# Designs tried in a protein design run: peptides against a protein of PDB entry 3B8E. Part 59

Target 1, 230 residues: chain A of PDB entry 3B8E
Amino acid sequence: PFLIFIIANIPLPLGTVTILCIDLGTDMVPAISLAYEQAESDIMKRQPRNPKTDKLVNEQLISMAYGQIGMIQALGGFFTYFVILAENGFLPIHLLGLRVNWDDRWINDVEDSYGQQWTYEQRKIVEFTCHTPFFVTIVVVQWADLVICKTRRNSVFQQGMKNKILIFGLFEETALAAFLSYCPGMGVALRMYPLKPTWWFCAFPYSLLIFVYDEVRKLIIRRRPGGWVE

## One batch from the design tools (peptide; aimed at target 1 K164 F171 A175)

Design b2_p27_6 (made by RFdiffusion4)
Pose (drawn by RFdiffusion4):
Structure b2_p27_6 (pose): chain A 230 residues (1-230), chain P 27 residues (1-27)
Amino acid sequence: as target 1 above (230 residues)
Amino acid sequence: SSHFVIFFVSLVLFIISVFFSIYFFFS
């Protein structure tokens, strides 16, 4: 959101105060719950881990996330940001350009008249809007995320999805999101109510992508002992 | 109206989820 905000100087898809809603807020309970996760095999049947090699935060870890599911999770939120505007004057292939504030009216685009009070609005189909969606979009995938980061070898099937806390940590997250996106007014610090009709589900298309993917490879992993590149 | 429904449904779901978590944490 901040990166592409510079390369193509488009409108800020995600705010800073908006980021401190994934860390010390929403994703919180989910990850804590990840811990209550149980065994995945008879571990008391394997030499002790050599602390010289198999680190905790391996780098394959980074690959399988910071450059793989952080992306297909990236596109999903970096999509909703578009159709959050298209239904207001989004430039499907346009927009790529600054948007002053002291401008106050004077300019708009794609057949419109945006600015002053609608500058609080020329930055409100984004502020109290686009951001907040690019938010729910996050959590949206954090589901398939939280349900895939529950094993590194077994399918959600071969390992029943019964992590009581986590299952009942999901609503415990999703709810925070909406109870926060429709907060009777806590929209001052955060953003405004994203139209329950669609503004939510739009990110859900991608979550199904995440899931099946890591779900597949794990088979490639199992169907193949010392699985190749994966 | 729909805004408040969504708000309260989300709150109910959150409370139910917390109760299930507390219950299963002490079980």

Design b2_p27_6_s1 (made by RFdiffusion4, then SolubleMPNN; from b2_p27_6, 25 letters changed)
Fold by OpenDDE base, seed 1:
Structure b2_p27_6_s1 (fold): chain B 230 residues (1-230), chain A 27 residues (1-27)
Amino acid sequence: as target 1 above (230 residues)
Amino acid sequence: EEREEVYEEALKLLEEARKLREEALKE
């Protein structure tokens, strides 16, 4: 998210405090859950033929998979961001390079794509309105990620949702998202304004995309063992 | 609390403005 923000010079879709809340609150439990699942899967794996090389290859593959999933998560968040801004009159093309004027307190006549003038305060409200949906989008996409990461080679449908730690992690992330989105004072404290329930559904297509992507990836790996997708 | 009220009012105004834009785009 931060890289796209720098490259595109768009208004900040997610506050630094919210990012910290994601890193500390939403990423930690998934990481622990995945660590337990990896430990269980590694215990059940056949002895590595070469522990050093097979471990290194597996770590690289896992790192690449997480990197790809992280990119899809970011894309999902940015999609939600652009939808919200477009609904408020700021088309994606118009947002490119707008940050300088957007963040300037002395400019109270920033025009949207329809010629409507926006005060600094109005712009910041719209910006902060994007933070909560962006966060929620990440959480919803992380649900898919957690479910996907449970199965290295098998379909999620084959192994089922037997990991209690994974289920607990999903509930904790959802509870944190609900707390940050709806608890009084969070708008002022975290710049996360209350989220309309409809915005939770904006993330579902991306969650589904991640599921499809992972199932396709696993299918390719199963059909072509040792292929480039591994 | 006063800041929250201002933000809620501002969100309502933004929603009203959005509705007006949607209506204007239908004409």
Scores: peptide ipSAE 0.022, ipTM 0.543, DockQ to the pose 0.019
OpenDDE base, seeds 2, 3, 4, 5: peptide ipSAE 0.000, 0.018, 0.000, 0.019; ipTM 0.188, 0.482, 0.190, 0.422; seed 2 fails the geometry check

Design b2_p27_6_s2 (made by RFdiffusion4, then SolubleMPNN; from b2_p27_6, 26 letters changed)
Fold by OpenDDE base, seed 4:
Formats: sequence, structure tokens, C-alpha cells
Structure b2_p27_6_s2 (fold): chain B 230 residues (1-230), chain A 27 residues (1-27)
Amino acid sequence: as target 1 above (230 residues)
Amino acid sequence: DEREKVYNEALRKLEEARKLREEALKE
């Protein structure tokens, strides 16, 4: 997110404190949860064809969890960010290169895509309003990520939710998101202003996409054992 | 407290601006 901010010169979609909350508050517990996840039933019951590829924790599974799915999460966050800014009069194309003027407190007449002028204070309110839904979107997408990481071959529906620690991690992550989003003073203290509850649903299409993607992948693995997708 | 006051004032101005924009988009 920060790299995109620098490269595209757009208003910062995610604050430093929010990033820290993701790294320490939302990623740590899920990582521990995965360590305590029960072994995949099909991996444990079947002899591995290749010890390198059919490990309990294989490199390909890790690559999907932290690489490909991570990129989908980022896209989901940015989507929510752009939607909110668009609703406030700033279309995505207009945001490109706007950072310099956006962050200049002495410029109080920055125009949006519709010619409306925005003061520095107004711009910062909109910016900080975007921090919350970006974070929330990441959290909601991570729900799907955490669930699919339980298995390599089996469907989520087949394996089930047996890890209580994982469930706790999901709850903790959600509670943290709710706290940061709606607790009084968080807007001023953490630059995470309250948002409408409806924005929690903005990430669901991306969560669904991740589920569908993973289920399709797993289906391919089941139909073509030993394939490159495994 | 002062920051919260500034925030609330800015929020009010933002809401006013949003209303004006919405009205302009209806024309």
C-alpha cells in the first residue's frame, strides 16, 4: 500500500498505525493458528508422491497464501479506497499525481473531479476516512485467506473448521477492526475515522473470489493428482 | 479535545460540501 502511494503519488490509503495493527494484531494470531492447524486429512492419510511437493507445509501453499492471495487482498483494499474517494468526488484517474497538492496544508482549493474545491482539513478527513475501510477490507479478505490455508487438496467444506485457535484469530481480528473503526477517539488518535457498517460488505466479493479461486485450484488438484498446480 | 473539535468542524464542512456536490450532480 505504501509503495503504491509513493509510485502513484496518490493520497495515502493506509496509515502507519493501521499497518502496524495489521502486522502485529491481525497477522500474528493467524500465523500461530496455522501452526496449530490439524494436518490435512488427505496429506496425512496418503503417502506423498514427492516429498518436496507433498509436504504438510509446502512452498506452493505458502506462495499462494502470502504471494498471490496477498496481492488479491491489496487489490481489495485499494478498490475500497478508490470507491470511497470516488463517492467523495475524487475519481481514480484524478488522484494520480495529486499527492503533492493533497498534502500541502497551504493549498485550500484542491479541486475534485467535479470542480469542487477542498480545504486541507476536508481532504485530510476524507483521507483518514479511507484508512478505516482499507483496513477493514483487508481484515475481511483475510477471513477467506485464513480459512483456505487449512488445506492443500481438500475443500474447506470437506476439511471443516476444527482449529479453535484459528476461530479465535478470526474473532480477535474482527474485534480489533471493530474497535479501531468505531471506538470514540480513534479517528483523532489513529487517523481511523468511523465508517458506515455497510462498508464491511465491500470486501465480500473479493473474499468470495478467493474462495472460488482456491476451491477451483483444489478441484484441479483432486482431478489431476501430481499436476503442477499441486 | 482541540483536535476533536477541529475534526468535528471539518466534518460539518465536508458534509455541507457533499450536499452541494450532490445537488450539483442532480442538475
Scores: peptide ipSAE 0.024, ipTM 0.598, DockQ to the pose 0.018
OpenDDE base, seeds 1, 2, 3, 5: peptide ipSAE 0.035, 0.017, 0.017, 0.021; ipTM 0.630, 0.435, 0.479, 0.554; seed 1 fails the geometry check

Design b2_p27_6_s3 (made by RFdiffusion4, then SolubleMPNN; from b2_p27_6, 25 letters changed)
Fold by OpenDDE base, seed 5:
Structure b2_p27_6_s3 (fold): chain B 230 residues (1-230), chain A 27 residues (1-27)
Amino acid sequence: as target 1 above (230 residues)
Amino acid sequence: SEREEVRREALERLLLARKKRLEALAE
């Protein structure tokens, strides 16, 4: 969000504190849960690999795929951000260059796309109202990340959801996200204002897309060994 | 063990995914 914040001069989509809550808060228990994942069923059926060439190729291909997934995740967050601002009267095109006046506490007559004037306090409420749903969006797409990382080659449907600690991790990170979003005082402490329950669903299409993308990738790997998507 | 290696690889995948997400968000 920082580069787009600098280049496009839009209101801050996601705060640094919120990023820390994602990295150190919600994603920690899920990461630990992968230590308890079962081996893939095809592990004994794997052909001998050239450890020098095949490992390097695989790492590069996974890096590219996860790069694309990361972009989809970021797009999901920004989508939520733009929708919230649009619902509050600020269309995406109007946000370009708006940061200069948006962050100026002495300007209390910033106009939205419909000519309504916004005080500094009102603008900051809207900004912080965007941060929480952006955060929640990242948590929702993290569900997909965690699930797809269970396997390298097999489908998640082949692997199953037998890792109870992973399931617990999914519930824990969601509960923590809800706590951070709705606990009184979080607006002051973390600049995270409470969100409408409907905002939890904004990321679902992106999470599903990530899941489908990775399942298709893995399917291609299984059907075409030595392909370019492994 | 082979099982430990698989678990390690899963964690490495998640860490890589997280890294790529953070890079994308930083943009």
Scores: peptide ipSAE 0.409, ipTM 0.875, DockQ to the pose 0.022; fails the geometry check
OpenDDE base, seeds 1, 2, 3, 4: peptide ipSAE 0.390, 0.212, 0.366, 0.361; ipTM 0.868, 0.752, 0.859, 0.857; seeds 1, 2, 3, 4 fail the geometry check

Design b2_p27_6_s4 (made by RFdiffusion4, then SolubleMPNN; from b2_p27_6, 26 letters changed)
Fold by OpenDDE base, seed 4:
Structure b2_p27_6_s4 (fold): chain B 230 residues (1-230), chain A 27 residues (1-27)
Amino acid sequence: as target 1 above (230 residues)
Amino acid sequence: EEREKVYEEAKKLLEEARKLREEALEE
C-alpha cells in the first residue's frame, strides 16, 4: 500500500498507525494460532521424494502463493479506498498525481472530478475516512487468508475449523477492527474515522476470490501431484 | 479537543457538500 502511494502519488490510503495495528494486532495472534495447528495429515504423511529439492521447491511455491494472497489483500484495500473517494467526488484517474496538492495546507481549492473545491480540512477528513475502511477490508480479507492457510493440499471443507485458537484470533481481530472503527476519539488519535456498517461488506468479494483461488490451487495440486504448482 | 471540534465541523461541511452533489446529480 505504501509503495503504491509513493509510485502513484495518490492520497495516503492507510495510515502508519493502522499498518502497525495490522502487523502487531491482527497478524500476531493468527500466526501463533497457525503454529499450534495440527499438521495437515497430507503434509506429514507424504515423504518428500527428494528431501532437499522437494522442500526447497515447496517453500518457494508456498512463498509465491502467500505473495499472491498478499497482493489480493492489497487490491481489496485499494478497491475500497477508490470506491470511497469516488463516492466523495474523486475518481481514480483524478487521484493520480494529486498528492502534492492534497497534502498542501495552503491550497484550499483542490477540485474533485466534478469541479467541487475542497479545503485542506475537508480533504483530510475524506482521507481519514478512507483509513478505517481500508483497515477493515484488510481484516475481512485476512479472515479468508487465515482459513486457507491451515491447509496446503486439502480443501477447507475436508478439514473443517478444528483450531479453536484460530477461531479466537478471528474474533479478536474483528473486535479490534470494531474498536478502532467505532470508538470515540479514534479519528483524532489514530486518524481513523467511523464508517458505515455497509463498508464491512465491500471486502467480501475479495475474501471469496481468495477462497476460490486457494481451492482451485489445491484442486490443481490434487490432480497433478508433483507439478510446478505444488 | 480543538482538533476534534475542527474535524467535527469539517465532517458536517463534507456531509452537506455530499448532499448538494447528490441533488445536483439527480437534476
Scores: peptide ipSAE 0.018, ipTM 0.394, DockQ to the pose 0.018
OpenDDE base, seeds 1, 2, 3, 5: peptide ipSAE 0.020, 0.000, 0.018, 0.000; ipTM 0.432, 0.149, 0.381, 0.203; seed 1 fails the geometry check

Design b2_p27_7 (made by RFdiffusion4)
Pose (drawn by RFdiffusion4):
Structure b2_p27_7 (pose): chain A 230 residues (1-230), chain P 27 residues (1-27)
Amino acid sequence: as target 1 above (230 residues)
Amino acid sequence: SFSSFLSFFVTYVVFSFIVFFLVFFFS
């Protein structure tokens, strides 16, 4: 959101105060719950891990996330940001450009008249809007994320999805999102109510992508002992 | 703003209690 905000100088898809809603806020309970996760095999049947090699935060870890599911999770939220506007004057292939505030009216685009008070608006279909969706979009995929980061070998099937806390940590998250996107007013610090009708589901198309993917590979992993590149 | 915070907070706590009840039940 901040990176592409510079390369193609488009409108800020995600705010900073808006980022401190994934960490010390929403994703919180989910990951804590990840811990209550149980065994995945008879571990008391394997030499002790050699602290010289198999680190905790391996770098394959980074690949399988920082550059793989952080992306297809990237596109999903970097999509909703678009159709959050298209239904307001989004430039499907336009917009790429600054958007002053002291401008106050004077300019707009794609057949419109945006600015002052609609400048609080020319930065409201984004502020109290686009951001907040690019937010719920996050959590949206954090589901398939939280349900895939529940094993590194077994399918959600071969390992029943019964991590009481996590299952009942999901609503425990999703709810925080909505109870926060429709906060009777805590929209001053955060943003405004994203139209329940669609503004949510739009990110859900991608979550199904995440899931099946890591779900597949794991088979490639199992159907193949010392799986190749994967 | 403070009232909205309390409403939020209460709603969240209530919901969390429900979640804990379900966790207890299905345990």

Design b2_p27_7_s1 (made by RFdiffusion4, then SolubleMPNN; from b2_p27_7, 24 letters changed)
Fold by OpenDDE base, seed 1:
Structure b2_p27_7_s1 (fold): chain B 230 residues (1-230), chain A 27 residues (1-27)
Amino acid sequence: as target 1 above (230 residues)
Amino acid sequence: LEKAREEFEKKLEEHRKKLKELIEKLS
């Protein structure tokens, strides 16, 4: 997310405080839940025939999977960001290079794609309005991520939702997202303005996409063992 | 893998389109 922000010179889609809340609040419990599930799955797995090579392959597979999921999460967040800004009159093309003028407090006549002038305060409000949906999008996408990461090779339907820690992690993330989104004062403290409940559903297509992607990936791995997908 | 990526990208675009339509209906 931050790389696209720098490269495209768009208004800040996610505040530093919000990023910290994601990293410390939403990513930690899922990571712990996944670590426990991996440990449990590794205990149940027969000793790898070659622990060194199999560990290296597993680490590469995990790294690739997390990298891909992270990219999809970022795409989901940015999509939500662009939609919100477009609804407020800023088309994606118009946002390119706009950051310099956007962040300038002395410019109170920044025009949107429709010629409407925006004051600095108005621009910051709409910017901060993007932070909460972006965060919520990440959390909702993380639901799918947690569900898919539960199984390395099997479908979610085959392994089921037996991990209570995973369910607790999902609940904790959702509770944190709700708290940050709806608690009074979060707009001032964290620059996260209250989110319309409808925006929670904006991430669902991406969650479904991640789910489908992972199921397809796992299906390919199962059908072509030893292929480049492994 | 390339075919899977292409199918994934196509599905991603379809989901983006559906999401845009949903947002337009909600707005």
Scores: peptide ipSAE 0.000, ipTM 0.168, DockQ to the pose 0.016
OpenDDE base, seeds 2, 3, 4, 5: peptide ipSAE 0.000, 0.000, 0.014, 0.000; ipTM 0.194, 0.165, 0.327, 0.203; seeds 2, 4 fail the geometry check

Design b2_p27_7_s2 (made by RFdiffusion4, then SolubleMPNN; from b2_p27_7, 24 letters changed)
Fold by OpenDDE base, seed 1:
Structure b2_p27_7_s2 (fold): chain B 230 residues (1-230), chain A 27 residues (1-27)
Amino acid sequence: as target 1 above (230 residues)
Amino acid sequence: VEEARREFEKKLEEFREELKKKIEELS
């Protein structure tokens, strides 16, 4: 997300605190869940014929999966960001290169895509309004990620949600998202303004996409053991 | 408020670095 912000010179989609909350609050539980799954998988796997190579392959596969999931998460967050800004009159194309003027407090007449002038304060309000939905989008996408990460080969439908750690992770992320979104003072303290409940649903297509992607991947792995997707 | 935020960000970054170290130790 931060790289796209720098490259595109768009208004900041995520505050530093929001980024940190994502990194600490949303990534830690998945990492723990994976560590437990790996430990469980390693216990269930018969002695790997070559422990070093099989571990390396697994680490590479996990790294690739996380990289892909992280990219989809970022896309989901940016989608939500662009939708919010578009609803406020800033079309995506207009946001390109707008950062310099957006962040300048002396410019109080920044025009949106429809010629409406925005004061610095108004711009910052809409910017901070994007932080919370972006975070929530990441959390909702992380739900799918956590559910996916529970099983490497089995469908979620086959294994079910029996993992207490997974359930705890989902609860923690949701609780954190709710706290940051609705707790009084978070707008001032964290630059995360309250989220309209409707914005929770903006992430659902991406969560579904990740879910479908993983189910398809797992289906391919099951049908073609030892394929490049494994 | 900005000072409190900076302090919070600093503490959070410290916490992040500690967690990162712990994760690296566990990996």
Scores: peptide ipSAE 0.000, ipTM 0.196, DockQ to the pose 0.057
OpenDDE base, seeds 2, 3, 4, 5: peptide ipSAE 0.000, 0.000, 0.000, 0.000; ipTM 0.204, 0.183, 0.202, 0.223; seed 3 fails the geometry check

Design b2_p27_7_s3 (made by RFdiffusion4, then SolubleMPNN; from b2_p27_7, 24 letters changed)
Fold by OpenDDE base, seed 4:
Structure b2_p27_7_s3 (fold): chain B 230 residues (1-230), chain A 27 residues (1-27)
Amino acid sequence: as target 1 above (230 residues)
Amino acid sequence: LEKALEEFQRKLEEFRKELEKKIEELS
């Protein structure tokens, strides 16, 4: 998210504090849970990692956490971000390069895609309105991604949900998301305005699509070993 | 707690800005 913010020079989609909360609060426990996941029956015949003797975070875990999970989270979050801004009059193409003027408190006539002028205060309200839904979207997408990351080729239904740490992580993420979204003061402290409950449901279809996509991908891999989809 | 979080947020934002500046300098 931060890299895209810099590269595209768009209004900040997710605050640094929120990113930190994701990285430390939501990603850590689930990522660790993957280390304790049961071996995939067809490919991962290696013994479970022993946290006492093996590195807690290996290259594979890093790759999953920062590569695959991060990519899906970013896509989901940015989707929500662009939807919210579009609903407020800022089309994605208009956001490119807008950051400089967006963050300038002395510019009170920033135009949206429809020629409506926005004050600094109004812009910050809409920006901060994006933060919470962005975060929640990441969490919801992360549910699916963490589940699908358990296996490379096997279906989730075949591998099962026996990892108690993963299950705990999912609940922790949800609880944290609820806390950050609805706890008083979070709007000021974290620049995360309260989220309408409907936004939780808006993220679910996206998560489901990712899940379905991955299951289809895995099905193809099983049918065509060594394919480009692997 | 809120004040502490605000202070922490400020520090993080300052750090972010510093990083952005460094990235811009390297670009």
Scores: peptide ipSAE 0.005, ipTM 0.272, DockQ to the pose 0.022
OpenDDE base, seeds 1, 2, 3, 5: peptide ipSAE 0.000, 0.000, 0.000, 0.000; ipTM 0.259, 0.238, 0.268, 0.263

Design b2_p27_7_s4 (made by RFdiffusion4, then SolubleMPNN; from b2_p27_7, 24 letters changed)
Fold by OpenDDE base, seed 1:
Structure b2_p27_7_s4 (fold): chain B 230 residues (1-230), chain A 27 residues (1-27)
Amino acid sequence: as target 1 above (230 residues)
Amino acid sequence: LEKALEEFQKKVEEFKEELEKKIEELS
């Protein structure tokens, strides 16, 4: 998100506070929950033929998979961001390069895609209105990520949801998202304005995409044992 | 372990609240 903000010079889609909330509030507990997930018996039973090389290959494959999931998460967040701004009159193409004028407090006549003028205060309200749904989008996408991370080879439907700690982590991050989205004063304190309930659903296609991607990946692994996709 | 996780979550929330206060002071 931050890289695209720098490259495209768009209004800030995700505030520093929101980033901190993701890093501290939504990533840590799920990561701990996953640490207690029982590894698939097949992963543990495969004695590394060469501990050094096989470990390195496995770490690379895991890193690549997490990198791909992270990209899908970012795309989901940006989708929500662009939808919100478009609903407020700022089409995606108009946002390119707009940051300089957007952040200038002395410019109170920034035009949207329809010629409507926006004051600095109004622009900042819209910007901060994007922070919360971006955060919520990340949380919803993380649901799929956490669920798929339970298994490396087996389908989630085959393995089931046995880890109570993981389930608790999912509830915790959702509760945090709800708190940040709806608690009075969060708009002032965290620059996270209240979210319309409909925005929770904007992330679902991307959550589903991650889920389908992982299921397809696992299906390929099952059909081609020892393939590079593992 | 569940209790330990709950305690850890509580500490994280406390830390978050402290960060929020600091952000409010800086904003």
Scores: peptide ipSAE 0.000, ipTM 0.235, DockQ to the pose 0.033
OpenDDE base, seeds 2, 3, 4, 5: peptide ipSAE 0.000, 0.000, 0.000, 0.000; ipTM 0.243, 0.247, 0.226, 0.261; seed 5 fails the geometry check

Design b2_p27_8 (made by RFdiffusion4)
Pose (drawn by RFdiffusion4):
Structure b2_p27_8 (pose): chain A 230 residues (1-230), chain P 27 residues (1-27)
Amino acid sequence: as target 1 above (230 residues)
Amino acid sequence: VVDTVVVVVSVVLFVAAVVVVVVSDLS
């Protein structure tokens, strides 16, 4: 959101105060719950881990996330940001350009008249909007995320999806999102109510991508002992 | 006990969120 905001100088898809809603807020309970997760095998049947090699935060970890599921999770939220506008004057292949505030009216695009009070709006189909969706879009995938980061070898099936806390940590997250996106007014600090009709589900298309993927490879992992590149 | 509490909290919170959304659509 901040990176592409510079390369193609488009409107800020995600705010800063808006980021402190994934960390010390929404993703919180989910990860804590990840811990209550149980065994995945008879571990008391393997030499002790050599602290010289198999680190905690491996770098394959980074690959399988910081450059793989952080992306297809990236596109999903970097998609909803578009169709959050298209239904308001989004430039499918346009827009790529600054948007002053002291401008107050003077300019718009794709057949419109945006600015003052609609400058609070020229930055409201984004502020109290686009951001907040690019938010729910996050959580949206954090589901398939939270349900894949529940094993590194077994399918959600071979390991029943019964982490009471996590299952009942999901609502415990999703709810925070909506009870926060429709907060009777806590929209001042955060954003405004994203149209329940669609503004949510739009990110859900991608979540299904995440899931099946890591779900597949795990097979490639199992169907292949010392699985190749994966 | 902990699991029951978490379930209750999670269901209550979800219901509350639904209510808030319904109230917002009816407004």

Design b2_p27_8_s1 (made by RFdiffusion4, then SolubleMPNN; from b2_p27_8, 25 letters changed)
Fold by OpenDDE base, seed 1:
Structure b2_p27_8_s1 (fold): chain B 230 residues (1-230), chain A 27 residues (1-27)
Amino acid sequence: as target 1 above (230 residues)
Amino acid sequence: DLEEKARERALELLKKALELIEEALKK
């Protein structure tokens, strides 16, 4: 998210505090949950032919998987960010390069895509209004990602949700998201304004899409073992 | 100043909460 902010020179979609809350609050419990997840029976049945090389390959595969998950989460967050800003009159194309004027306190006439002028205070309210939904979107996407990461080849429907730690992690993330979104003072303290409950559902189609995509991928892998989709 | 202090306190509280959760998960 921060890289896209720098590259695209858009208004900051996530504050530093929000980023910290994501990194420390939302990623930690999922990572622990995945560490306690039983390796797929197929992965464990492979006796490491070479413990050093196989461990390295597994670590690389895990790191790539986490990297991909992080990118997918960021995409979901940015989708929500752009939707909210578009609803407030700022189309995605208009946001490109707008950062300098957006962050300037002395410019009180920044125009949206429809010619409406926005004061600095109004812009910051909209910006901070995006922080919470972005965070919530990441949490909702993490639900899908955690469920997906439980198995690489087997369907979630086949293995079920047996990992109590994973369920606890999902609950904790949701509770944290609710706390940050609705606790009084978070708007001032964390620059996370209260989120309308309807925005929780904005990420659901994206989460569902990822879930369906992964299930289809796994189905293809099961039907064609050794295919290019692995 | 009050906002910054509130932010710092909120971050400290969050950090403490996360540490407690981590400790609880290690048990």
Scores: peptide ipSAE 0.015, ipTM 0.286, DockQ to the pose 0.030
OpenDDE base, seeds 2, 3, 4, 5: peptide ipSAE 0.000, 0.009, 0.000, 0.013; ipTM 0.245, 0.271, 0.222, 0.274

Design b2_p27_8_s2 (made by RFdiffusion4, then SolubleMPNN; from b2_p27_8, 25 letters changed)
Fold by OpenDDE base, seed 5:
Structure b2_p27_8_s2 (fold): chain B 230 residues (1-230), chain A 27 residues (1-27)
Amino acid sequence: as target 1 above (230 residues)
Amino acid sequence: KLEEEARERALKLLKEALELIKRAEEE
């Protein structure tokens, strides 16, 4: 998100605090969940624990979580960001290169796509209005990410939802998202304004996409062991 | 136990980071 912000010179889609909430607040429990899931899987298979294979599995899980899935997650966040800004009068094409004027507190007549002039304060309100939905979108997408990362090769339907830590992680992320979205003062403290409940559903197509993507990937891995898709 | 420790560490780091950000924004 930050790289796109710099490259495209668009208004900041995701605040630093929100990034920290994702990295430290939402990803920690999932990471622990994955570690326990691997241990549980090893116990269930009655296979001798091989530290080398466990390390390789962890590296692959990390690569999957932060690479391919992270890309889809970012796309989901940006989609929500662009929809909100478009609803407020800023079409995606108009946002390109707008950052310079957007962040200038001395320019109070920035025009939207429809010729409406926006003060600095108004622009920042809209920007901060995007932070919460972006975060919530990431959390909702992470629901799918956590479920699919539960196992390396097995279908989610085969593995099931037995990992209590995973369930706890999903609940914690949701509770954090609700807290940050609706708790009074978060707009001032974290630059996260309240979110309409409908925006929680905007991420569902992306969650489904990730789920389908991972199931297809796992299917390919099962059919073609040792392929490039691993 | 690992979950609780990780949660406590994460919460501590979040609080520290938030404080740093707030200080940086006030400057």
Scores: peptide ipSAE 0.007, ipTM 0.290, DockQ to the pose 0.048
OpenDDE base, seeds 1, 2, 3, 4: peptide ipSAE 0.007, 0.000, 0.006, 0.000; ipTM 0.257, 0.264, 0.249, 0.194; seeds 2, 3 fail the geometry check

